# Peptides against a protein of PDB entry 7PB4, part 69

Target 1, 105 residues: chain A of PDB entry 7PB4
Amino acid sequence: KMLNIKEYKEKLLSTLGEFLEDHFPLPDRSVKKKKKNIQESSVNLITLHEMLEILINRLFDVPHDPYVKISDSFWPPYVELLLRNGIALRHPEDPTRIRLEAFHQ
Target 2, 218 residues: chain B of PDB entry 7PB4
Amino acid sequence: DALQMAVGYFEKGPIKASQNKDKTLEKHLKTVENVAWKNGLASEEIDILLNIALSGKFGNAVNTRILKCMIPATVISEDSVVKAVSWLCVGKCSGSTKVLFYRWLVAMFDFIDRKEQINLLYGFFFASLQDDALCPYVCHLLYLLTKKENVKPFRVRKLLDLQAKMGMQPHLQALLSLYKFFAPALISVSLPVRKKIYFKNSENLWKTALLAVKQRNR

## One batch from the design tools (peptide; aimed at target 1 K9 K11 L13, target 2 L120)

Design b2_p22_4_s1 (made by RFdiffusion4, then SolubleMPNN; from b2_p22_4, 11 letters changed)
Fold by OpenDDE base, seed 2:
Structure b2_p22_4_s1 (fold): chain B 105 residues (1-105), chain C 218 residues (1-218), chain A 22 residues (1-22)
Amino acid sequence: as target 1 above (105 residues)
Amino acid sequence: as target 2 above (218 residues)
Amino acid sequence: VSEEDEQRLRLMVEELVILEAQ
């Protein structure tokens, strides 16, 4: 049975999700609330899965400007991971913007 | 092949007995230039010619012309770049050749097969920020190379000192903004949120060639 | 994270992007 490209894509997405949870989890927020007054801006960090989803969607939704603005929800080590591995590219003129590599082009 | 003969001439050097050394040199240089701009060069040809351009084997005019035609057909070997940087350390190349090399390195960055060894040269590139002629291009290179692990307190201090000396240069601001992104605690200074980083268009020299390379590799 | 896991991540994302373009 030719696994429909859709079924294969769904399986790959599921496998990617599990792989990211196992190997690339967010750092445990369990660092003790020592009361020092630094307004830890309670910015909820997004998962690497969510980050990749945003980047993939932007690549296909806006192919002429596939760049996503890095928000405070983007964990810097994930951004670095994507850049280091050639999965993402930094905007040549804006360090606050990254794009997914257009592997299909 | 005319290209193989030309590369072999540069590799082996001029045969002493040729009365027409300059005409022979020019013929071979034009052959390399024509092939490089039309088709690009193989990784092996770039390896040989890039080393020659930086070794000081030939004069600055020849080295400049060779370096300007270091256009890949497909990829550039990281090893070729590492060897090239080693020649920069020996100091036999002119300041203009160094500037051109950094411009080339930025322009060709995406065509380099690997970045692991180049990333180990981060400290060397960072030290070159002190050269006012290199600084804009080195900032651009560092902008491409910088990892969180590279963002150290001593490097932040050096960048801030450079900013104090040189003023708020766009290329330096670009690098500082990246440093602040990776290590916000190290940069207490409010950097102006410049939405547009203006690196000097290092790519301008190769813009047409790079477009052609990208089209051939699609 | 191992280098192997980073390489695997790249391959999975690359494949996903290629599939999304079809």
Scores: peptide ipSAE 0.650, ipTM 0.587, DockQ to the pose 0.331
OpenDDE base, seeds 1, 3, 4, 5: peptide ipSAE 0.649, 0.648, 0.647, 0.649; ipTM 0.544, 0.540, 0.596, 0.500; seed 3 fails the geometry check

Design b2_p22_4_s2 (made by RFdiffusion4, then SolubleMPNN; from b2_p22_4, 11 letters changed)
Fold by OpenDDE base, seed 1:
Structure b2_p22_4_s2 (fold): chain B 105 residues (1-105), chain C 218 residues (1-218), chain A 22 residues (1-22)
Amino acid sequence: as target 1 above (105 residues)
Amino acid sequence: as target 2 above (218 residues)
Amino acid sequence: VSEEDEQRLRLMVEELVILRAQ
């Protein structure tokens, strides 16, 4: 039973990765080329996969404070997507913090 | 068991013939209170009792006591919350009960099983911002519920008008900051980046109970 | 992004969380 759960989890993670790449790609950096003067704050946006990984890990690693601070690397549409779908929750007191929904509770 | 008898009493109402109606009512209230604070209540018990607390079946004192002990063992049904909101529309509950309900709803938000139907009530909650007594708690609730699709120009105007009337309230600032996050083009006003707590949890009546619930469900 | 894809994402994440809790 445990081996099957681990294998299934790995397959599901792989499937999620592929699914996110196909349906939820990062915005193409190419569009910002035209307006010269905006300081290229080279904020490296993380993938939705990486964002979910951070949120899931925080939920289990720090269950007493499962909230992650929204950084500039978090693409705002992804944050909105997670909140809109009930995958993540905003901190009730700090708008800069979000948590994964505790689906196991 | 004693809890089932207590819930059944509130649901069915007092049997007319008992000379000691007040003593019986108090006994059943204490039973519900004791179980709720020790163990929490089942979703079905909350469904029944929450509906009773907002229906106007009992007096304000009883309704307040019932609502204060709406502590889940595990989860609260979204349907129970929707039913409760429907009673707010009927207007049979006191203003103090409405305030307490919104406080309860914010406090228990994470224990509500689903949010889809509650999200459809966004417009109703937003309309309640005009009530000065409700406004802080409604802002907190809206802060939890707000999605991009909810951020409309007319709602931005209403929030800015409220801010002009009431001043820069922390709860309004929190909601406006969230609105600016979703729709920066609608909010030209520079909002101070306050890293500070927008909503006071210090006044949460259920803080200790919720910690105990979270510990039991871990 | 389709509403269907967003729902599917939720279900996948939910399942991952449940599986990690086991």
Scores: peptide ipSAE 0.644, ipTM 0.417, DockQ to the pose 0.320
OpenDDE base, seeds 2, 3, 4, 5: peptide ipSAE 0.642, 0.640, 0.642, 0.643; ipTM 0.431, 0.491, 0.397, 0.434

Design b2_p22_4_s3 (made by RFdiffusion4, then SolubleMPNN; from b2_p22_4, 9 letters changed)
Fold by OpenDDE base, seed 1:
Structure b2_p22_4_s3 (fold): chain B 105 residues (1-105), chain C 218 residues (1-218), chain A 22 residues (1-22)
Amino acid sequence: as target 1 above (105 residues)
Amino acid sequence: as target 2 above (218 residues)
Amino acid sequence: VSEEAEQLLRLMVEELVILEAQ
């Protein structure tokens, strides 16, 4: 039974990864912003997969404080996506922190 | 069953012939109360009863009791919430019922099946910030609903004007902090980093019921 | 993104969280 759960989990993670790449890709960086000298600090945006991984890990690694601080690497539309779908919750005291929904509780 | 009879009574109204209308009403209300607090209500029952509570069909006391019993067994339909908000626009419910509804909406927010239509009502909720009695609860609701696309210069101005009128209220500060997060260029004002709960955990009238619902749905 | 895709995302994440708790 446990082996089957692990294999199923690995398969689900793989399927989720592919699903996210297909349906929720990062915006192409190719928006040629015109050359005005704004040192746009090339904020490396993380994938939605990486964002979910961070949130899932935090939920289980630190269950008493499962909130993650939203960094500049978090693409705002992904944050909004997670929040509007009830996948993530905003911290009641700090709008810059989000947690994964504890679906297992 | 007894619940279906009770819901049917509220939906269809009192059968003409009952001499003791008040006793019958109280019996059915107690039936709804008992089931709602023990087991929760089905989405369909909430749809019917929530609509009744806000339609002005019954008196404020009855409407208040019904609304307090809008505890889901599983989920609340977004459509029920949209219908409820439509009744708020008609103005047939009391101010106290409106406050209770917003408290209910915040408390039950996670049990609402969808948020897409509720998000379209953002402008309506934002307009309700002008009501001093609703403002704390509307701020909390908006804190839950706000997307980057909702953060507009005119809304920032309105929030700052409200802050100037009402002072640095925790609920306004919470919403402004969220607005600043989404659109830092629109809010030049330094917001105090409040470490404390922005929204009073007003003793959620449903806290115990919600815990029971979560335990049953595990 | 379709509403269906967003719903599916939720379901997949929910299932993952449930599986991680086992």
Scores: peptide ipSAE 0.646, ipTM 0.457, DockQ to the pose 0.336
OpenDDE base, seeds 2, 3, 4, 5: peptide ipSAE 0.646, 0.645, 0.641, 0.645; ipTM 0.456, 0.457, 0.450, 0.465

Design b2_p22_4_s4 (made by RFdiffusion4, then SolubleMPNN; from b2_p22_4, 10 letters changed)
Fold by OpenDDE base, seed 3:
Structure b2_p22_4_s4 (fold): chain B 105 residues (1-105), chain C 218 residues (1-218), chain A 22 residues (1-22)
Amino acid sequence: as target 1 above (105 residues)
Amino acid sequence: as target 2 above (218 residues)
Amino acid sequence: VSEEDEQLLRLMVEELVILESL
């Protein structure tokens, strides 16, 4: 039973990764470098896959406080997508924190 | 209309606590079956019923019967297929239902109005190759979907590993041959030159109905 | 992104969470 669950999980993760790559890729920051001077803090955006991994890990590692702080690496459209679809929930008192929905409860 | 009442029953569930729930269910199921096999179903009816068949709302026997009568009058909406695949991800359907769905998808492939969203599910279907029961039908589906851009080194490795494990299966060889056609540099192994691609007859359940659909739409 | 893709994402994540709980 355990081996089958692990294999199925790995398969699902692989499938999810491919699905996210195909349907939810990060926008190419091909915005033309016009102006010279402003230190555009090149915040490296994380993939939706990485974002989900963080949220899932937090849900299971810290079940009593499953909330993750939204960083500048979180692409806002991904956050909105997760919230809109009920995949994530915003903290009721802190809009900068989100949790994964506890689908297992 | 009897069909509208039947579809409405499956969508909304039983309205009245009828003492004979099973007789009512059977009546509506027979109505859907009769119309589907005689005339085909409208795209909207397929959308509703396909979703119901895969949602787990009813028992496996009922779901199997619904899925078997998902015969289009004209076209199947791609959106209906995407929704159906979403239910497969939830894992609430039986293994037999999954097999039947892939057989249905292959059989009805030409009647799906668009393929853009289905093509984006390529990775999902490819992952299902590891299921021995699904593998023959998934290979057939992938053979229909595969574009040059889908042929990646890691997928080639996975197919070769599957072939090493399962032996030289005709459906795997067909898919590998297609991969070699698109990306010959990725497949160094000599594949036997098959004159004919051979897949299991997934369409056998619907062969007569499909002929009738093609005749009505000519 | 289609509504269907978003629904599929939800279902995949739901299943993944269930599997992680197992």
Scores: peptide ipSAE 0.657, ipTM 0.442, DockQ to the pose 0.300
OpenDDE base, seeds 1, 2, 4, 5: peptide ipSAE 0.652, 0.652, 0.650, 0.654; ipTM 0.603, 0.543, 0.542, 0.602; seed 2 fails the geometry check

Design b2_p22_5 (made by RFdiffusion4)
Pose (drawn by RFdiffusion4):
Structure b2_p22_5 (pose): chain A 91 residues (1-28, 43-105), chain B 212 residues (1-189, 196-218), chain P 22 residues (1-22)
Amino acid sequence: KMLNIKEYKEKLLSTLGEFLEDHFPLPDVNLITLHEMLEILINRLFDVPHDPYVKISDSFWPPYVELLLRNGIALRHPEDPTRIRLEAFHQ
Amino acid sequence: DALQMAVGYFEKGPIKASQNKDKTLEKHLKTVENVAWKNGLASEEIDILLNIALSGKFGNAVNTRILKCMIPATVISEDSVVKAVSWLCVGKCSGSTKVLFYRWLVAMFDFIDRKEQINLLYGFFFASLQDDALCPYVCHLLYLLTKKENVKPFRVRKLLDLQAKMGMQPHLQALLSLYKFFAPALISVKIYFKNSENLWKTALLAVKQRNR
Amino acid sequence: SEEEALLRRKVEELVIVTAQLL
């Protein structure tokens, strides 16, 4: 069961990365890829389940943040505009 | 054959400015509906015309008439439905066309050969609950399509939030009751749906439904 | 759009699978 889940996760992750690079590229400060942004969000969601918010730095491309906000992937902090969290789809 | 000429004409897409082209389009569309309302269409023709109508090609009236004449002689391929959902995801489709398609998918539910691949699109179907124009028809579709495996906690939470936003709507209550039946531990809380009149009820389709 | 809907679905599945492996 574990190995099956691992194979599925790795396949999903690789295909997701390819899809992101194909459909959500950077334009050309130092910006990070959307993949790294999603990785930071997913890591913070499980590492700190009581505060899954990450600060928005200059490396976050505003179009990516807005994209994640429009599609119900990322959620804004009720008071602090510089923080965003990942939607807890698992619960 | 008389119908294949119209299928090919619709596959060619819209043509030049109209000198006599309006009459030609009308003749081809009349031929298709006559065949559809007399004895029905085959799976291949349906696979072609449904996806042509749900694409950005042709105006709204042509797509509406094509959808209203999508009556199967036998069965409907599920791959056609998958491609139709994909065309819906493209977004170049009219709202009224989307409503008509969801009505058609509800009406033609028992005439799809397989429904497992369609159930795999449960997430795309569920995401359309945000749209309050598609909400009743999407709820009617999900009432038919929902299995036990589809009742995930996230969906229950989002449906409860939508109930709180819109109120205890009949279609939302029916879908929520189905979710309760399938997963009572995740939440506490088929049949009549408004605007569920079968627009595509021909006599032969009625005999086939009774034979079903 | 299509790309946005696919993105949302793939991210949702990844989050769920990650939670299962924990």

Design b2_p22_5_s1 (made by RFdiffusion4, then SolubleMPNN; from b2_p22_5, 10 letters changed)
Fold by OpenDDE base, seed 1:
Structure b2_p22_5_s1 (fold): chain B 105 residues (1-105), chain C 218 residues (1-218), chain A 22 residues (1-22)
Amino acid sequence: as target 1 above (105 residues)
Amino acid sequence: as target 2 above (218 residues)
Amino acid sequence: GLKEQLLRLMVEELVILEAELK
């Protein structure tokens, strides 16, 4: 039974990964609009898949404090996407921290 | 061959220099249609063309025609179906195309090689029950997909709510009957014992084609 | 939209599965 669940999980992760790549890709870096002074903080943005992985892991690894601090690697539209769709929640006292919704509780 | 050229045209798009873009498009579309209805398409061809039909790359008329000729020679890849469902989410296809897709999915269900990944999309399909145009076909699809593990109290409530709103629809009754079979404790309502399950459009657009496919594969 | 709904459903299921493994 556990093996079946693991296999199912792996398949789901694979499907999710493909889905995210197809429909929620990161913006192409190429639209460097020539505006002059913006310090190219070359912050490497993470994929939505990676973001979700971090959030899921935190939820289960640290259940008493399941919040993740929003880093510069978090693309703001992804954060907003997760929050607007009830996938993630902001910390009530710290808007820079988000958690995954505890769908299992 | 002519089919490869046609598929390539749809995949790569029209080459800029063609003065008669519409004639070329029609030629390739007819080629695909002819092969599909006569012999069926290979799984790889279906993979390519199905994605194109749902991606919004072409107009609704073209997409509809492509989707109507998604007839397998042998099998359809589950991966193709999953990708297709993902395109439905992006909203680049018309409502009519979505309906046609679900009809296609039900009609071709037995020709899909695997169902494991499709079963993962159960929740998505279930959510689509809210669309009145899709509801009959989604019920049929869910009837084919539903396992005991999918029958949860919240889904039962949603189905009963839909029944209250839409009335005792045959397709909804069929699905509820299956739910009751798997989880009788969750459904206290007496369902009429229907000897025959009737889904809307029992005669699908592909009836003749499917018969031909079955005959070729004996 | 439907894509966002699908995303939510997939994540929900993933969380449920993860909880069952734990």
Scores: peptide ipSAE 0.657, ipTM 0.521, DockQ to the pose 0.521
OpenDDE base, seeds 2, 3, 4, 5: peptide ipSAE 0.654, 0.652, 0.657, 0.654; ipTM 0.524, 0.464, 0.527, 0.463; seeds 2, 4 fail the geometry check

Design b2_p22_5_s2 (made by RFdiffusion4, then SolubleMPNN; from b2_p22_5, 10 letters changed)
Fold by OpenDDE base, seed 5:
Structure b2_p22_5_s2 (fold): chain B 105 residues (1-105), chain C 218 residues (1-218), chain A 22 residues (1-22)
Amino acid sequence: as target 1 above (105 residues)
Amino acid sequence: as target 2 above (218 residues)
Amino acid sequence: SLKEQTLRLMVEELVILEAELR
């Protein structure tokens, strides 16, 4: 039974990865460097897949404080997407922290 | 059943029923209160009763009691909330009822099935910030609703003006901090790094009921 | 949107599965 669940989870993760790449890709960085000194804040944006992984891991690793601090690597539209769809919740006292919804509870 | 009879009474009952002596009104109100606090109300029952509470069909005391027992069994329909907000625009409800409604809306926010139409009402809620009695609760609601697209220069100016007028209110600071998070270029003012955002605990009126609802829906 | 609903369902299922494995 456990092996079957693990295999199913792996399949679901793969499917989710493909789904996210197809429907929720990061914006192409290719917008022309117009020369204005936009200091390329070299902050590498993480994928939505990576963001979800962080949130899921935090939910289970630290169940008493399942909130993740929003970093500069978090693309704001992804944060909004998760919040809007009830996938994530904002911390009631700290707008810079979000948690995954505890769907298993 | 007794609840259906009670809801039917409020729906079809006399317009401007005298609050004081109607034993029948009290009986039906108690029936609704008892069911709501024990089991919660169905979405359809909330739809009917919420509209009645805000329509001005009954007196303020009755409306307040009805609104206090708008506790869902499972979910609240977004349409019910939109209709309720429409009644706020008509202005037939008291100021205290408006405050109670915003408290209710914040407390029950997670139980509302959808947020798409509520998000379209962002501008209406934002305009209500000018009411000193509503401002703390509206800030909390906006804290829950605000998206990057809602953060506009004119709204930033209004919030800063409100802060200048009212002082550094915790609820305004919470909303401003969120605005700064979404649009740092629009807020040049250094906001004090508050580790904790404090909203008035709107949930206190329904704390026990909300816990029960969460337990039933698990 | 349908896409966003699908995303929610997939994440929900993933969380449930993770809970069963831990």
Scores: peptide ipSAE 0.675, ipTM 0.472, DockQ to the pose 0.316
OpenDDE base, seeds 1, 2, 3, 4: peptide ipSAE 0.667, 0.670, 0.673, 0.671; ipTM 0.503, 0.486, 0.484, 0.463

Design b2_p22_5_s3 (made by RFdiffusion4, then SolubleMPNN; from b2_p22_5, 10 letters changed)
Fold by OpenDDE base, seed 3:
Structure b2_p22_5_s3 (fold): chain B 105 residues (1-105), chain C 218 residues (1-218), chain A 22 residues (1-22)
Amino acid sequence: as target 1 above (105 residues)
Amino acid sequence: as target 2 above (218 residues)
Amino acid sequence: GLKEQLLRLMVEELVILEAELQ
């Protein structure tokens, strides 16, 4: 049973990855070109997939503090997307921290 | 069923000039209250009753009781909330009803099915910050609703002005901290690093009911 | 939109699966 669950999880992760690549890709670097003076924060943006992975891992690794600090690597529109769709929640006392919704609870 | 009859009574009004109008009203109100607290209400029932509570069709006491029992079985329709806000604009409800509505809205926020239309009402909610009675609850609501696109210079100015007037209220600081997070360049003022954001416990009225709803929807 | 709903459902399922693996 556990093996089947793991296999299914892996398949689902793969499917999610493909889905995210197709429908929620990172913005092409091309949009950064026009506004010269915005400090090109050389911060590499992480994918939505990576963001979700971090959030899921934190939820289970640290269930008593399942919040992740929003870094500059988090593309703001995707943070907002997760929050807007009830996939993630903002920390009630720290707006810089978000957690994944505990769908299993 | 008894609930349908009760909802129908509030929707259509008293059919018969029954000599015991008050007793009939109380009976139906108790029916709604009992079902709401025991099982929650369907989205359709909330749609009807929430509209009634804010329309001014009944007295303040009745409206207050109806609003207090707007507990969902599963979800609240965003459309119901939009309609409710439209009634707030008309100004037929009491100040206490408005406060209760915002408390309810904050408490039930996670049970609202969608937020797209509610987000469009951001400006309306923000304008309500000027009401001293509403301000704490509106700040909490805005804390839940605020997106980066909502953080504008004029709103920052208004919040700072409000803080100057009212002092460094915890709910204002919470909202300002969120604004600073989205737009640090707009808020030059050093906000005290408050480790904790404190909103008034808006959920206190529904705490037990909300726990029950969450348990049923698991 | 539909895409966001699907995303939510997929994430929800992943969380449930992960919980079962704990």
Scores: peptide ipSAE 0.656, ipTM 0.458, DockQ to the pose 0.316
OpenDDE base, seeds 1, 2, 4, 5: peptide ipSAE 0.653, 0.654, 0.653, 0.654; ipTM 0.519, 0.522, 0.538, 0.457; seeds 2, 4 fail the geometry check

Design b2_p22_5_s4 (made by RFdiffusion4, then SolubleMPNN; from b2_p22_5, 9 letters changed)
Fold by OpenDDE base, seed 4:
Structure b2_p22_5_s4 (fold): chain B 105 residues (1-105), chain C 218 residues (1-218), chain A 22 residues (1-22)
Amino acid sequence: as target 1 above (105 residues)
Amino acid sequence: as target 2 above (218 residues)
Amino acid sequence: SLKEQLLRLMVEELVILEAELQ
């Protein structure tokens, strides 16, 4: 039973990865330097898949404080995507922290 | 079912002919209250009763009691919330009912099934910041709703003007801190980094009920 | 959007599965 769940989880993770690559890709770095004051912070943005992995891991590793600090590597549109869909929640006292929704609870 | 009869009474309104209108009303109201606090209400029941509470069909005391027992069994429909907000625009409810609604909306926010349409109402909620009685609760709601696209220069100006008028309130500071997070270039003023955002969460009338709902849905 | 709803459902299922493995 546990083996089947693990295999299914791995398959789901793979499917999710493909889905995210197809439908929620990071913006191409190649969009030319038009002068709008987007501070090109040289910060490497993480994928939505990596962001979800961090959030899921935190939820289970530290269930009493499942919040992750939003870093510069977090693409703001992904944060907004997760929040608006009820996948993530903002910390009630710290706007720089988000957690995954505890769907298992 | 006693609950269905009670909901049906509120939906259809009091049948004119009963001399004991007040006793019948109280009986049905107690039925709704008892079920809501014990088990929560279905989304359909909340849809009906929430609209009734805000429509001005009944007196303020009845509307207040109905609104206080809008506790979900599982979820609240976003459509119910949108309809409720539409009733707020008509202005048939009291100021106290409006305050209670925003408190309810904040308390029940996580139980609302979707947020897409509610997010479209951002401008309406933001306009309600001008009401001193609503301002603390609206700030909390906006703190939950605000996206980067909502942070506009005109809204920043309005928040700063409101701060100048009312002083640095904890709820305004919380919202401004979020605005600064999304759009640091729009807020040049050094906001004191309050590590703790103090919304009046301690006054959540539904805290015990929400704990019970979460325990039942586990 | 439908895509965003599907994303939520997949994440929800993933969290449930992870909880079962805990």
Scores: peptide ipSAE 0.657, ipTM 0.465, DockQ to the pose 0.314
OpenDDE base, seeds 1, 2, 3, 5: peptide ipSAE 0.656, 0.656, 0.655, 0.656; ipTM 0.513, 0.518, 0.515, 0.511; seeds 1, 3 fail the geometry check

Design b2_p22_6 (made by RFdiffusion4)
Pose (drawn by RFdiffusion4):
Structure b2_p22_6 (pose): chain A 91 residues (1-28, 43-105), chain B 212 residues (1-189, 196-218), chain P 22 residues (1-22)
Amino acid sequence: KMLNIKEYKEKLLSTLGEFLEDHFPLPDVNLITLHEMLEILINRLFDVPHDPYVKISDSFWPPYVELLLRNGIALRHPEDPTRIRLEAFHQ
Amino acid sequence: DALQMAVGYFEKGPIKASQNKDKTLEKHLKTVENVAWKNGLASEEIDILLNIALSGKFGNAVNTRILKCMIPATVISEDSVVKAVSWLCVGKCSGSTKVLFYRWLVAMFDFIDRKEQINLLYGFFFASLQDDALCPYVCHLLYLLTKKENVKPFRVRKLLDLQAKMGMQPHLQALLSLYKFFAPALISVKIYFKNSENLWKTALLAVKQRNR
Amino acid sequence: SEENEKLLYRKVEELVVVTAEM
């Protein structure tokens, strides 16, 4: 069961990365890829389940933040505009 | 054959400015609906015309008439439905066309050969609940399509939030009752649906439904 | 495009759910 889940996760992750690079590229400060942004969000969601918010730095391309916001992937902090969290789809 | 000429004409897409082209389009569309309302269309023709109508090609009236004449002689391929869901995801489709398509998918549900690949698109179907124009028809569709495996906690939470936003609507209540039946531990709380008139009820389709 | 956005949403939802299972 574990190995099956692992194979599925790795396949999903690789194909997601390819899809992101194909359909959500950077334009050309130092910006990070959308993949790294999603990785930071997923890591913070499980590492700190009581505070899954991550500060928005200058490396976050505003179009990516707005993209994640429009599609119900990322959620804004009720008071602090510089923080965003990942939607807890698992619950 | 008389119908294949119209299928090919619709596959060629819209043509130049109209000198006599309006009459030609009308003749081809009349031929298709005559065949559809007399004895029905085959799976291949349906696969072609449904996806042509759900694409950005041709105006709204042509797509509406094509959808209203999408009556199967036998069965409907599921791959055609998958491609139709894909065309819906493209977004170059009219709202009224989307409503008509969901009505058609509800009406033609028992005439799709397989429904497992269509159930795999449960997520795309569920995401359309945000749109309050598609909400009743999407709920009617999910009432038929929902299996036990589809009742995920996230979906229950989002459906409860939508109930709180819109109120205890009949279609939302029916879908929530189905979710309760399938997963009572995740939440506490098929039949009549408004605007569920079968627009595609020909006599032959009626005999086939009774034979079903 | 809207299709790409919806696909992105689906892939991200599945990844979060699988990560939670592991």

